Peptides against a protein of PDB entry 5IXI. Designs and how they scored, part 63

Target 1, 141 residues: chain A of PDB entry 5IXI
Amino acid sequence: TPLLDASSLEYLFAQGQYDLVKCLAPIRDPKTEQDGHDIENECLGMAVLAISHYAMMKKMQLPELPKDISYKRYIPETLNKSIRQRNLLTRMRINNVFKDFLKEFNNKTICDSSVSTHDLKVKYLATLETLTKHYGAEIFE

## One batch from the design tools (peptide; made by RFdiffusion4, then SolubleMPNN)

Design b2_p18_3_s2 (from b2_p18_3, 6 letters changed)
Fold by OpenDDE base, seed 3:
Structure b2_p18_3_s2 (fold): chain B 141 residues (1-141), chain A 18 residues (1-18)
Amino acid sequence: as target 1 above (141 residues)
Amino acid sequence: MEAFTVEKGKEIFGKLFG
């Protein structure tokens, strides 16, 4: 397995976020309706990882984050467009569930300092590999 | 890293999309 130094990991993490959001690394095709839901769930989870990493780098806790913080800038643009087409109540529910998820992740994982920014980058890239079509295979093989 | 991330995400958002 390849060894990644800190600089390489930082580069790959930044590039991976860009590729996911811009759909340069497209998410895998769903095999079933349930699989499609699972893919969307993982994308939202990726947003939590990205936001948490950002918060840690800025030394900001969740209450200090802007109220407008959202998954919108951290998920594939195609998924964001899809969510926008859903009715208001559904969109509100997604927002609330996401905020609750982010809060829970922050309180149970980040605040106790058991997880580092390094860990988040590794988890993000590893998940990105499984979520997208053939992305990062050469890195984690 | 703890299993909370993707797995917990699937559980939480599964109530919304499942």
Scores: peptide ipSAE 0.033, ipTM 0.665, DockQ to the pose 0.127
Fold by OpenDDE base, seed 5:
Formats: structure tokens, C-alpha cells, sequence
Structure b2_p18_3_s2 (fold): chain B 141 residues (1-141), chain A 18 residues (1-18)
């Protein structure tokens, strides 16, 4: 694991978010249907990390976040397009589950643990490396 | 955090697909 200083980590985290959303770091190809679901779940998890990091930086709790906050701007555009093509019931379910996950994660980071913005950035980048095809090969061993 | 983000995350979102 490379030693990244705070400034480098901040830069890589910002760039990583951009690369994931813009599909410059494309997510890996699913091997099975279940693998595809797992990939989507990980992407939604990445959105939770990104939003939680934002909330912590702004010192806002979930009730203070916009009521319509969603994963849409924090997941790969390809996945967002795919989800938008699904029926209303499915989209509603995804939204509800995401909100529940975000709420639970917020409770974990604020009430149950000492998770810092640093930890979120590290987890984000580490997950990004495993989730995408070749991204991070030059950074992580 | 690792256990929560991976295991619990998969548990929560696993409900999306029955």
C-alpha cells in the first residue's frame, strides 16, 4: 500500500469520483447475473461513501441534506442510464434501499465509530481499484 | 468500516433483487 499524504489523497479522491461517474474508469464486466448485481451494489455503496464524505466535510447530518439526495450523480453514468430504463417500482425500491443504506452508514460513521473523511477517501479509492478494470494499478500494489 | 461497507452494504442492497 502506497503512502499517500493528505494533499495527494484529496486529489486522487476527487479525480477518482470524476473518473467513476464519467466512466473514464469503467467498471469491470460482470461474469454472471449475480455478479452484475454485486457490481451495481458496490457502485451504490460508492455513492454512499461519496455523499457521506461530502456531509462530513460540510458538517451536515442526513436530516440536513437535501430530501431528494440520491445516487444519480455519484454512480457511473452507464449505470444511471440503466437504472432509468427500469420500471417505476424498481426505481422506487432502489431509491428506498439507498436511503436506508445511507442512513445506516451515517449512524455507523457518526454514532458507532470514529470514521473520518480520510478513512472514506481511502475506502473509496481502494474500492474503485477493485471495481474498475484497470484503474489504480499504478497506485495500489 | 470495511466490514460494514462491504458486508452490510451487500446485505442491504441484496434486497433489491430478492
Amino acid sequence: as target 1 above (141 residues)
Amino acid sequence: MEAFTVEKGKEIFGKLFG
Scores: peptide ipSAE 0.033, ipTM 0.655, DockQ to the pose 0.131
Fold by OpenDDE base, seed 2:
Structure b2_p18_3_s2 (fold): chain B 141 residues (1-141), chain A 18 residues (1-18)
Amino acid sequence: as target 1 above (141 residues)
Amino acid sequence: MEAFTVEKGKEIFGKLFG
């Protein structure tokens, strides 16, 4: 992976978020049922990274985030539609687990200042490369 | 970060399907 300057990294991170959500960089096809679950888990993880990056940039604490903060705007639209088709209990479970993970991530990583916005962008782009079909081919060769 | 985002993440979100 080539060394990216701050401006290039910021651009790629912003564009990567847009491409993932809008399915311009479509997620890879699952090879197995377990692989499908892993893909969905990674997408939810991407949402945590994106939200945490946003919170850090705005210098806001977790209690200051909107009460209705959710993964819905930060995952592929196709996955969001799939989740919405699941039963109420499953959707509630996903919401609760996501919020719990976000809380733990912030408490143990963000609040300790052990992770920078730079680290989040790098992790996001690295995950995006493995998660999508063709993203990063021009950079991560 | 890597241990938390990958291993801990898989542990937590894995519960969504199990």
Scores: peptide ipSAE 0.033, ipTM 0.655, DockQ to the pose 0.131
Fold by OpenDDE base, seed 1:
Structure b2_p18_3_s2 (fold): chain B 141 residues (1-141), chain A 18 residues (1-18)
Amino acid sequence: as target 1 above (141 residues)
Amino acid sequence: MEAFTVEKGKEIFGKLFG
């Protein structure tokens, strides 16, 4: 993986979030039903990374975030629409698990493991490369 | 990033999607 300076990394991270959410960088096609579930799980993980990065940049703790913080603005719009079509119980479970994971990620990784915003950007972009079809081919040579 | 990763998230959310 090539080394990027801080300015380039910041740009790529911001653009990568936009491309993922707006489906300009489409997620890869699932090979199996389980692979499809793994892709959705990975997208939700991307939301956790993005929100955690946002919180760190704003020097905010999780309790200071809006009560209705969710994955909805941080996952591909196509996936968000798919989730909204699922039954209420399923949507509630997804919401609860997401909030729990976000909390645990923040407490046990961000606070306890000295994770920086730089680390989050690197992980986000690395995951984005594997998650999408053609994204960053020239960047991750 | 050591304790929680995207892979850890996959394990957690995998319980929802089967």
Scores: peptide ipSAE 0.033, ipTM 0.659, DockQ to the pose 0.126

Design b2_p18_3_s3 (from b2_p18_3, 6 letters changed)
Fold by OpenDDE base, seed 3:
Structure b2_p18_3_s3 (fold): chain B 141 residues (1-141), chain A 18 residues (1-18)
Amino acid sequence: as target 1 above (141 residues)
Amino acid sequence: MEAFTVEKGKEIFSRLFG
């Protein structure tokens, strides 16, 4: 893959988040029903990466994060609308599992310092390429 | 829709950083 300097990576990461959330880089069409579920789960995983990156940049621990921190601002708007239409129990489960996943991920990234912000940006963009229809194809050739 | 699970999250983590 082509070498990306820090400034280019930062720009692409910021733009990638915006494009994903605003659906300017639409998520790929599911091949099966299970594939659709996998895509949604990956989007939630992407939210964890983005939030963790934010926390690391602000040098905040998980307990210091705002109480309203959620996946809502870090997933495609179409998916967010879909989740809001689901029943209460499903939404509660998603929220609880997401918080648990974020906590576990935070322990491995911020607390253990085993993952850097650079690593998060690279992994985010790489996943974004596979998650969307055509995004990042020229960058990771 | 299959709900997001801890197991799925761990799978994603392993795929991304493993």
Scores: peptide ipSAE 0.038, ipTM 0.671, DockQ to the pose 0.614
Fold by OpenDDE base, seed 1:
Structure b2_p18_3_s3 (fold): chain B 141 residues (1-141), chain A 18 residues (1-18)
Amino acid sequence: as target 1 above (141 residues)
Amino acid sequence: MEAFTVEKGKEIFSRLFG
């Protein structure tokens, strides 16, 4: 478990988001088809973490969140391209499930105040390390 | 095969913060 000051954590969190989305920290290769699905699920989870962190930092309430919030800007570009190539019904399902997931998570983080922005950053980076091939090895060992 | 679902989201949440 890393011991980071607030400034370092802020930097790493911001850089980690950028690296994930831009595929500078590429996601690990799936070992099986099921593993591939698990990776995609985790990426969508990362989007929820990032959006929730943004909402908390802006002191936004749930009703203030835009209705068109999407995972598209918060997942690896390669995954986003893959999803866009899937049929309309599949994309609709993913969108709806994501919205429900985001709503539930925000209830736990913002409404219940059970999770802090600090916690989100730590969990984001920890998950990022498990999702990517070699990212953050020096930090979380 | 497991697809992304609300249940999976809850599982992830529990794993991260439970």
Scores: peptide ipSAE 0.039, ipTM 0.661, DockQ to the pose 0.646
Fold by OpenDDE base, seed 5:
Structure b2_p18_3_s3 (fold): chain B 141 residues (1-141), chain A 18 residues (1-18)
Amino acid sequence: as target 1 above (141 residues)
Amino acid sequence: MEAFTVEKGKEIFSRLFG
């Protein structure tokens, strides 16, 4: 595997986000119902990483983030469509849990300055590789 | 207190949605 410099990592991170959301790097097929649930949780985690990275780049604190911040722009479009088809209580639960996740993540990592943007990019790409069907095959060949 | 990580976050999601 190649050692990535800052510019290469920035490019791969940006492209990875685009590929995930636009389903150009499709998420893997679930093996079971529980596996499907795990995949969705990982996608929501990816959204937290992406939003936190954005906040750090903009030098934003938690109160400065839009109150209507959502996972909707940061998860695969197919998953977003699936979630929108679920009942109101389920959608409310997902929204609340996501906001709690984001808040807790930022409190424990971003606000404490224990995680850098570099760390977020690495974690994002590593998770993307395990989450998708074929991503990384060319790079890690 | 244990530090919050992405892995712990995913665990929390699994617990809350499970």
Scores: peptide ipSAE 0.063, ipTM 0.665, DockQ to the pose 0.146; fails the geometry check
Fold by OpenDDE base, seed 2:
Structure b2_p18_3_s3 (fold): chain B 141 residues (1-141), chain A 18 residues (1-18)
Amino acid sequence: as target 1 above (141 residues)
Amino acid sequence: MEAFTVEKGKEIFSRLFG
């Protein structure tokens, strides 16, 4: 159970997104090549959470979201730069998989209402704690 | 480098929300 009221949680969620994207809360250094892959995958997952939260807050279905919406603005800028350096096929795969993931997640959040915006904020911050070097301390009970 | 996969995405979702 989070030790935060609704307004505090909203603030921390917004700040956490900003810190992650702007690398103010840098992602942890990979211990291995595989760990690096895991970190990147988690970041992409975080992007899905953030976008879904946005959609839910705006009460919009995915088709109503801007067509240019992607992971690019919701992942660490350093990771985005890294992905842009990869070959076209890899980038295309990431884009396609991300879109599919987002659609599936939308079904479980906006459509089925299985997940609330509150849940998304909590899970985002919890994941942020494990993903970054020195972020999050005693946020949850 | 390993690309993000649908399976990995589902794994992340499952881990986050069960």
Scores: peptide ipSAE 0.041, ipTM 0.672, DockQ to the pose 0.639; fails the geometry check

Design b2_p18_3_s4 (from b2_p18_3, 5 letters changed)
Fold by OpenDDE base, seed 1:
Structure b2_p18_3_s4 (fold): chain B 141 residues (1-141), chain A 18 residues (1-18)
Amino acid sequence: as target 1 above (141 residues)
Amino acid sequence: MEAFTVEKGKEIFSKLFG
C-alpha cells in the first residue's frame, strides 16, 4: 500500500464519501441474499465512520450532534431510497439500531482506543475499495 | 437472513480496527 501524505488522504476521503453517496462508485453486486444484507450493513457502518470523523473534526461529543442525525446523508442514495420504501416499523428499527451502533462506536471504540481521524480515513477508504465495484485499485496497490 | 444489529456493527468495527 502506497504512503499518502495528509493532504492527499484528506482529498481522497472527501471524494470517496461523495462517490459512495452519489453512487459514482457503485456498490458491488450481491452474490446471495445474505450477501446483500452484508453490503447494507457495511454501508451503514460507513455512515458511522463518516459521522464519527465529522464529530472528531469539529471536536464535538455525540450528545452535541443534532438529535435527528442519521445515516441518510452518508449511505448510497440507492440504498437510502430502498430503506425509505420499507414499512414504518422496519425504518424505526433501522434508525434505532443505527443510533445505538453510533453511540457504541463513539463511546467504546473512539474514546477507549484513541482512534484518530487519520485512522478513520484510512479504514474508510480501505472498506470503500472492498465495498464498491471498481474503486481504489490505484490507491491500495 | 441476518438483519442489521448492534452485534453486526460490532463485528464490522472489529474487522476495521482489530
Scores: peptide ipSAE 0.029, ipTM 0.632, DockQ to the pose 0.742
Fold by OpenDDE base, seed 3:
Structure b2_p18_3_s4 (fold): chain B 141 residues (1-141), chain A 18 residues (1-18)
Amino acid sequence: as target 1 above (141 residues)
Amino acid sequence: MEAFTVEKGKEIFSKLFG
């Protein structure tokens, strides 16, 4: 595993977010229906990490974030399109649960300063490696 | 289809930071 300096980590984190959302680093194929659900949940988790990192960099608390903040810009475009095709009740549940989880993560982790922006970038990239088909092999091997 | 839940999110993040 190569040693990554701060500049390299920042670059890889930014590029990783772009690759995930634009599906340039496509998510792995599900092995089962349950695996497919887990993949979607992991993508939503990645959105929480990305939004939290953004908030920390801007020194903003959740009440200061736009009311329309959502996972839509932080998950793979293919998944976003899939969610839009689901029924209203399902979409409402996803939105509400996501907001609740984001709030909890912010209050119990970010506000307590137990996680740094550096930690978020490392965890994001590590998860990206397992979530996508071939991404990260050159970075973490 | 299983919807995203807070419990699933907690499980994921436990794996991420654990």
Scores: peptide ipSAE 0.029, ipTM 0.647, DockQ to the pose 0.649
Fold by OpenDDE base, seed 2:
Structure b2_p18_3_s4 (fold): chain B 141 residues (1-141), chain A 18 residues (1-18)
Amino acid sequence: as target 1 above (141 residues)
Amino acid sequence: MEAFTVEKGKEIFSKLFG
């Protein structure tokens, strides 16, 4: 992958988040049911990365984040709509697992590892490349 | 980071469908 300066990386990260959520960079079509599950899992993971980046930029600890923090604003709108169509128990499970993942990521990765906002942006963009249909074709090698 | 965000993440969220 090409080296990006801080300003370029910040721009691409912000634009990538917007493109993913607004489905301007649509997620790839699943090849199988399992592939579909993997895609959804990756999208929820992307939400954790985005929220963690936000928290780090604001120098906020996990307990300082809103109690109602959710993946809803950080995943593709199409996926969010799909999740909302599932039954209450399933949605509750997704919410709980997401919050658990966010907590674990914060404790085990952000706090206990040398993870920077730079690392999160790189990981986000790298995942975005593999997750979407054509995003980053001219940027990533 | 890769181990957690990819492997561990998939492990956690796979429970959504299990």
Scores: peptide ipSAE 0.045, ipTM 0.662, DockQ to the pose 0.115
Fold by OpenDDE base, seed 5:
Structure b2_p18_3_s4 (fold): chain B 141 residues (1-141), chain A 18 residues (1-18)
Amino acid sequence: as target 1 above (141 residues)
Amino acid sequence: MEAFTVEKGKEIFSKLFG
C-alpha cells in the first residue's frame, strides 16, 4: 500500500465522498438481512466521519453545528431514497440514533485530542474501500 | 480510533434494530 501524502489524501477524501453519495462507488450487495443493516449502519458511520471532519476543519463543536444537521447529504443517494420510504417511527429512530452517534463521536474527538482530520480521512477511505464494490483496490492493496 | 469508530458505532446503531 502506497503512502499517501497530505495533498493526495485530501483529494482522495473529497473524491471519495462524492463517489459514495452519487453512487459512483456503489455500496456492496448485502449477503443477508443483517448484512444489509450493517451496510446501512456503516453508511451512517461514514456520515459521522464526514461531518466530524467538516466540524474540525471549521473549528466547530456540536453546539455550534446546525441543529438540523443530518446524514442525508453524506450517505448514498440510493440509501437516502430507501430511508425516505420508511415509516415515520423508523425515520425518527434513525435520526435519533445518528444524532447520538455524532454526539458521542464528537465528544471523543474533542476530549481525546488524539483524532486528527488526517485520521478521519484515512478511516473514511479505508471504510469506503470495504463498503463499496471494488473501489480503491488499486490504492489500498 | 478503530475501537471507537467500529465497535462503538455498531453498538450505537444496533439500537436501530434492537
Scores: peptide ipSAE 0.037, ipTM 0.649, DockQ to the pose 0.130

Design b2_p18_4_s1 (from b2_p18_4 with W6F M7L R11K H12N)
Fold by OpenDDE base, seed 1:
Structure b2_p18_4_s1 (fold): chain B 141 residues (1-141), chain A 18 residues (1-18)
Amino acid sequence: as target 1 above (141 residues)
Amino acid sequence: SGLDEFLEKVKNYEWDRS
């Protein structure tokens, strides 16, 4: 991983979240239908990282988070619109899987204090580089 | 599912703190 000072890492993490959600850093084109599904799942994973980072910064445990916590504000807007167009059962499934994922991630990673906010930022940016078309080319050599 | 695969990767991922 590249060596970045704390201020630079914080800036890049914040900007990366914004770029992903606003589609300024567009996600790569899927090569197959399965690849498209994998990309979608990775985006949901990015939401887990972002929410977990938020919770840690606020010194909140997941049970203390609002019940309406959702991936919707942490994934690309284009993907969010796509999900909203799917039928109710599909949306319910996605929501349930996401919440289970977030809970499991928190239990086995955050609650065990095995991952710091620094680690989350690094992982987020590294994943962002792999998901997007051109982002991070100069950051991760 | 692919999301489950992601979860498995996260669980087994050795975080680089370097």
Scores: peptide ipSAE 0.028, ipTM 0.647, DockQ to the pose 0.057
Fold by OpenDDE base, seed 2:
Structure b2_p18_4_s1 (fold): chain B 141 residues (1-141), chain A 18 residues (1-18)
Amino acid sequence: as target 1 above (141 residues)
Amino acid sequence: SGLDEFLEKVKNYEWDRS
């Protein structure tokens, strides 16, 4: 892929987040039911990346983040609406699992300095390309 | 799960394209 300078990467990361959440870059259609679950989980994973990036940029630890931090603002709005239509127990499980994953990610990846904000942006954009139908094809091959 | 696999990929990040 073409070499991106810091400013370009920052711009693309911000724009990519907006496009994903606002469904301007729609996620691909699932091939199977399992594929649909994988897509949802990848979206939740991207929320982890976005939140972790935010925390790192603000030099915040997880306990310093709002207690009501969630994936809701960091996933496609269509997916968020779909999740809200599910029963209470399912929604509670998703919330708890997400928080646990965010915590584990921070402890095992961010705190040990194995992942930088640069890495998060690159991984986010690369995943965005694979998750969406046509987004970023000209930028990332 | 997909989320587990996703996080594992990030944890063991390797650049696979240029």
Scores: peptide ipSAE 0.029, ipTM 0.658, DockQ to the pose 0.058; fails the geometry check
Fold by OpenDDE base, seed 5:
Structure b2_p18_4_s1 (fold): chain B 141 residues (1-141), chain A 18 residues (1-18)
Amino acid sequence: as target 1 above (141 residues)
Amino acid sequence: SGLDEFLEKVKNYEWDRS
């Protein structure tokens, strides 16, 4: 695997977030309905990584995060539009699942310092490569 | 679930920088 210095990794992480959200690096087409659900879950996981990275950089604990923090700014815009078209109960469930997952992730991984900002960036980019159609092939293959 | 699997992957993530 390629070794990236801190500056290069920071650049790629920032660009990767922008490309994912703005759909410049579009997510792969689902092969099945279940695959579509898996892709959605991975995107929500990506949002958890991004938010946790933000919190760590700001030295904020989970209770200090804004109460209205959500996945909406951290997932592909196409997926966000899809979720907004779903019924109220479904949207409420997604919101609750995401908040629970974010809380669990921070309590069991971030708060005990088992994962660093460096690890989050690496995992984010690696997941981005698997989620998107042809993004990052030259970097991670 | 996919979310649980993702969490497990992150918790056990190791990166070979070689």
Scores: peptide ipSAE 0.028, ipTM 0.653, DockQ to the pose 0.051
Fold by OpenDDE base, seed 4:
Structure b2_p18_4_s1 (fold): chain B 141 residues (1-141), chain A 18 residues (1-18)
Amino acid sequence: as target 1 above (141 residues)
Amino acid sequence: SGLDEFLEKVKNYEWDRS
C-alpha cells in the first residue's frame, strides 16, 4: 500500500467521502442477495467511521451529537433513496441498529482511545476501495 | 458478534489492501 503523509491522507479522506456520497465513486454491483446486504452494511459502517471521525475532530462526545444524527448524509445517495423506499418497520430497524452500532463503536474504540482519527481515515479509504467499482485504481493499487 | 468482528477489522486496518 502507498505511504501517505498526513496532508495527503486528510485530502483523500475528504474527497473519498464526497465521492461515495455523491456516487461519483459508485458502489459495486452485488454478486448475490447476501452480497448486497453486505454492501449495505459496509456503507453503514463507513457512516459510523465518518461520524466518529467528525466527533473526534470536534472534540465532541456521543451524547453531544445531535439527537437526530443518522447515516443519511454519510452513505451513497442511491442507497439512501433505496432505504427511504422501504417500509416503516424496516426503516425503524435500520435507524435503531445504526444508533446502537454507533454507540457501541464509540464505547469500544473512541472512549478507550484504541482508535485514532488516523486509523479511521485509513480504514475508511481501504473500505472505499473494496466497495466501489473503480475507485482507488490509481491511488490504492 | 458482527459488531465485534467489525471492531476487530477496524483495529487491524494495517492488513487492508491500502
Scores: peptide ipSAE 0.028, ipTM 0.657, DockQ to the pose 0.065

Design b2_p18_4_s2 (from b2_p18_4, 6 letters changed)
Fold by OpenDDE base, seed 5:
Structure b2_p18_4_s2 (fold): chain B 141 residues (1-141), chain A 18 residues (1-18)
Amino acid sequence: as target 1 above (141 residues)
Amino acid sequence: SGLDDFLEKVKHYKYDRS
């Protein structure tokens, strides 16, 4: 609910990405197996937001996105290690679902221009608050 | 769809938090 200026929002977004990936803002412990899957999906969603924000800032079209783009650099390192330990079929499914989601999301953002980079930063930080243990309490309470 | 719901949430957060 607090109103942030553009510079403050940009700073928080950049720092939030770093903290999430480097596990300086660790994700919350899953309460159940399903909760663990939900957390993983949210982390993959965070990767979509981060990559889409990057693409929009660079004014890249869908064909210009690297075909080797992956979630691996945009999710918590602990989660990335966990995924790499899974069998090939599971990893293939995760990769395919992520690619499909990223493509569809970018059609609605980069192509449609219905969502701005500002919106992506706000959603990223809001999700970061819910995913992590105690991060962002002072900012979004 | 789920993606449409996600986009709606993003727009909602825009007005509520920033």
Scores: peptide ipSAE 0.029, ipTM 0.659, DockQ to the pose 0.053
Fold by OpenDDE base, seed 1:
Structure b2_p18_4_s2 (fold): chain B 141 residues (1-141), chain A 18 residues (1-18)
Amino acid sequence: as target 1 above (141 residues)
Amino acid sequence: SGLDDFLEKVKHYKYDRS
Protein backbone atom coordinates (compact mmCIF):
# COMPACT_ATOMS: atom_id res chain seq x y z
CA THR B 1 0.00 0.00 0.00
CA PRO B 2 1.53 3.28 -1.11
CA LEU B 3 1.83 6.28 1.16
CA LEU B 4 -0.43 9.05 -0.13
CA ASP B 5 -1.02 12.48 1.31
CA ALA B 6 -4.53 13.45 2.33
CA SER B 7 -5.32 15.49 -0.77
CA SER B 8 -4.14 12.79 -3.15
CA LEU B 9 -6.07 10.13 -1.29
CA GLU B 10 -9.26 12.20 -1.35
CA TYR B 11 -8.91 12.80 -5.07
CA LEU B 12 -8.20 9.17 -5.91
CA PHE B 13 -11.11 8.00 -3.78
CA ALA B 14 -13.55 10.34 -5.50
CA GLN B 15 -12.24 9.52 -8.95
CA GLY B 16 -12.23 5.81 -8.18
CA GLN B 17 -15.90 5.89 -7.26
CA TYR B 18 -16.72 7.63 -10.50
CA ASP B 19 -14.60 5.27 -12.57
CA LEU B 20 -16.15 2.18 -11.00
CA VAL B 21 -19.76 3.30 -11.40
CA LYS B 22 -19.30 4.63 -14.92
CA CYS B 23 -17.34 1.51 -15.91
CA LEU B 24 -14.32 3.58 -16.91
CA ALA B 25 -12.46 1.13 -14.72
CA PRO B 26 -14.23 -2.03 -15.84
CA ILE B 27 -14.49 -4.95 -13.45
CA ARG B 28 -12.43 -7.99 -14.30
CA ASP B 29 -13.86 -10.95 -16.17
CA PRO B 30 -15.00 -13.81 -13.95
CA LYS B 31 -13.03 -17.02 -14.27
CA THR B 32 -15.81 -19.21 -12.82
CA GLU B 33 -19.43 -18.89 -11.75
CA GLN B 34 -18.32 -18.55 -8.15
CA ASP B 35 -15.82 -15.89 -9.19
CA GLY B 36 -18.69 -13.98 -10.77
CA HIS B 37 -20.61 -14.09 -7.51
CA ASP B 38 -17.51 -12.96 -5.63
CA ILE B 39 -17.12 -10.00 -7.98
CA GLU B 40 -20.74 -8.95 -7.46
CA ASN B 41 -20.33 -9.29 -3.71
CA GLU B 42 -17.22 -7.13 -3.79
CA CYS B 43 -19.11 -4.51 -5.80
CA LEU B 44 -21.86 -4.47 -3.18
CA GLY B 45 -19.14 -4.19 -0.57
CA MET B 46 -17.77 -1.16 -2.38
CA ALA B 47 -21.23 0.39 -2.10
CA VAL B 48 -21.19 -0.19 1.65
CA LEU B 49 -17.81 1.50 1.92
CA ALA B 50 -18.94 4.46 -0.17
CA ILE B 51 -22.21 4.93 1.71
CA SER B 52 -20.49 4.61 5.07
CA HIS B 53 -17.89 7.16 4.03
CA TYR B 54 -20.66 9.51 2.93
CA ALA B 55 -22.49 9.09 6.22
CA MET B 56 -19.34 9.71 8.25
CA MET B 57 -18.47 12.82 6.27
CA LYS B 58 -21.98 14.16 6.87
CA LYS B 59 -21.77 13.16 10.54
CA MET B 60 -24.85 11.00 10.10
CA GLN B 61 -25.78 7.64 11.54
CA LEU B 62 -27.36 5.01 9.34
CA PRO B 63 -30.83 5.51 10.83
CA GLU B 64 -30.60 9.13 9.69
CA LEU B 65 -30.02 8.15 6.07
CA PRO B 66 -32.98 8.16 3.70
CA LYS B 67 -34.97 4.96 3.80
CA ASP B 68 -34.51 4.60 0.06
CA ILE B 69 -30.73 4.34 0.34
CA SER B 70 -29.53 1.71 -2.07
CA TYR B 71 -26.50 0.20 -3.72
CA LYS B 72 -27.78 1.25 -7.14
CA ARG B 73 -25.78 4.48 -7.37
CA TYR B 74 -22.59 2.94 -6.01
CA ILE B 75 -22.04 -0.14 -8.18
CA PRO B 76 -21.01 -0.45 -11.83
CA GLU B 77 -23.84 0.59 -14.12
CA THR B 78 -23.51 -2.67 -16.02
CA LEU B 79 -24.06 -4.65 -12.83
CA ASN B 80 -26.99 -2.46 -11.85
CA LYS B 81 -28.64 -3.13 -15.20
CA SER B 82 -27.99 -6.84 -14.79
CA ILE B 83 -29.61 -6.89 -11.36
CA ARG B 84 -32.68 -5.02 -12.61
CA GLN B 85 -33.20 -7.75 -15.21
CA ARG B 86 -33.37 -10.48 -12.57
CA ASN B 87 -36.65 -11.73 -11.15
CA LEU B 88 -38.41 -10.11 -8.22
CA LEU B 89 -37.37 -12.69 -5.64
CA THR B 90 -33.72 -12.39 -6.59
CA ARG B 91 -33.84 -8.60 -6.43
CA MET B 92 -35.54 -8.75 -3.05
CA ARG B 93 -32.86 -11.09 -1.77
CA ILE B 94 -30.05 -8.85 -2.99
CA ASN B 95 -31.69 -5.82 -1.41
CA ASN B 96 -32.18 -7.60 1.90
CA VAL B 97 -28.62 -8.90 1.99
CA PHE B 98 -27.28 -5.45 1.21
CA LYS B 99 -29.37 -3.82 3.92
CA ASP B 100 -28.20 -6.41 6.42
CA PHE B 101 -24.58 -5.96 5.39
CA LEU B 102 -24.77 -2.19 5.67
CA LYS B 103 -26.34 -2.43 9.11
CA GLU B 104 -23.84 -4.98 10.37
CA PHE B 105 -20.93 -3.02 8.94
CA ASN B 106 -22.14 0.06 10.77
CA ASN B 107 -22.61 -1.82 14.03
CA LYS B 108 -19.28 -3.63 13.97
CA THR B 109 -17.02 -0.89 12.58
CA ILE B 110 -18.49 2.62 12.42
CA CYS B 111 -20.38 2.55 15.71
CA ASP B 112 -17.34 1.06 17.42
CA SER B 113 -15.17 3.87 16.00
CA SER B 114 -12.75 1.26 14.71
CA VAL B 115 -12.80 2.60 11.15
CA SER B 116 -12.05 6.14 9.99
CA THR B 117 -12.83 7.83 6.71
CA HIS B 118 -9.16 7.42 5.89
CA ASP B 119 -9.41 3.68 6.42
CA LEU B 120 -12.46 3.49 4.17
CA LYS B 121 -10.70 5.31 1.35
CA VAL B 122 -7.67 3.04 1.58
CA LYS B 123 -9.84 -0.08 1.63
CA TYR B 124 -11.92 1.20 -1.28
CA LEU B 125 -8.91 1.89 -3.48
CA ALA B 126 -7.23 -1.38 -2.57
CA THR B 127 -10.39 -3.31 -3.44
CA LEU B 128 -10.84 -1.32 -6.62
CA GLU B 129 -7.39 -2.41 -7.76
CA THR B 130 -8.23 -6.08 -7.28
CA LEU B 131 -11.70 -5.77 -8.84
CA THR B 132 -10.81 -3.98 -12.04
CA LYS B 133 -8.78 -5.03 -15.05
CA HIS B 134 -6.01 -2.43 -15.08
CA TYR B 135 -6.87 0.30 -12.57
CA GLY B 136 -4.32 1.34 -9.99
CA ALA B 137 -1.33 -0.30 -11.59
CA GLU B 138 0.75 2.86 -11.35
CA ILE B 139 -0.63 3.88 -7.96
CA PHE B 140 0.25 0.65 -6.20
CA GLU B 141 3.41 -0.01 -8.20
CA SER A 1 -24.32 -18.95 -1.39
CA GLY A 2 -22.21 -16.10 -2.66
CA LEU A 3 -24.42 -13.59 -0.89
CA ASP A 4 -23.88 -15.41 2.39
CA ASP A 5 -20.14 -14.98 1.93
CA PHE A 6 -20.79 -11.27 1.55
CA LEU A 7 -22.27 -11.06 5.04
CA GLU A 8 -19.48 -13.17 6.48
CA LYS A 9 -16.91 -10.55 5.46
CA VAL A 10 -18.46 -8.01 7.83
CA LYS A 11 -17.55 -10.09 10.86
CA HIS A 12 -13.83 -9.88 10.15
CA TYR A 13 -13.51 -6.55 8.36
CA LYS A 14 -11.73 -4.59 11.08
CA TYR A 15 -9.19 -7.38 11.56
CA ASP A 16 -8.61 -8.14 7.89
CA ARG A 17 -5.14 -7.17 6.68
CA SER A 18 -5.83 -8.13 3.09
Scores: peptide ipSAE 0.029, ipTM 0.639, DockQ to the pose 0.085
Fold by OpenDDE base, seed 3:
Structure b2_p18_4_s2 (fold): chain B 141 residues (1-141), chain A 18 residues (1-18)
Amino acid sequence: as target 1 above (141 residues)
Amino acid sequence: SGLDDFLEKVKHYKYDRS
């Protein structure tokens, strides 16, 4: 993995978020149904990273974030549309599980300052490469 | 289900820099 300076990392992180959400870097095709679930979980994980990075940059505690904070603007639009088409109970479950994880991630990582914004960007980009069809190949390979 | 394993899978990925 080549060394990325801070400015390059910041740019790639911002662009990567945009490309993922806008599906300019489309997520890979699932090999199985379980693989599809794993892809969705990874996307939700990406949302946690993005939100946590935002919170850290703003020096905000989780309770200071809007109560209606959601993964919706931080996952691929195609996935968001898919989730919105699922029944109410499923959507409620996804929302609750996501919020629970975000809270726990914040408590175990952000509050303890055990992870930096740098770490979040690196993890985000690394996950983005594995999650999408061909994004970032020249950067990490 | 995939959703039931969400917390565990993501936690493992995020906390273990393998």
Scores: peptide ipSAE 0.032, ipTM 0.660, DockQ to the pose 0.087; fails the geometry check
Fold by OpenDDE base, seed 4:
Structure b2_p18_4_s2 (fold): chain B 141 residues (1-141), chain A 18 residues (1-18)
Amino acid sequence: as target 1 above (141 residues)
Amino acid sequence: SGLDDFLEKVKHYKYDRS
């Protein structure tokens, strides 16, 4: 909610990504099994935002991204470890869902409408605030 | 369908403020 200049937003976005992945800002505890599933989906969504932002900054189209692009470097390390412990079929499902999500996001957001890197940073930080236990309370609350 | 559920999730994430 607070007004942020471009420099501040860039800094917070970079720091937020680091804090989420390194679990310095741990994700909130699930209230139910469904809530846990929702949290996981939100984390994957965060990865889509981060990857899309990266691609836009590098002036790359989605097909130009590495074929093995993955969520692994863009989600909480604890969640990544959890996913790696799941069976092969589950991991394949998650990988496919993520790839489909990334493609759909690109088609329906970046290609079909004008979305800037600024918009992605704002969405990322806003989601980060709701996803984590304590992050951004002094900044976003 | 599963595809509809997926699209709904994408739309929800895309446009929800949270």
Scores: peptide ipSAE 0.027, ipTM 0.629, DockQ to the pose 0.095

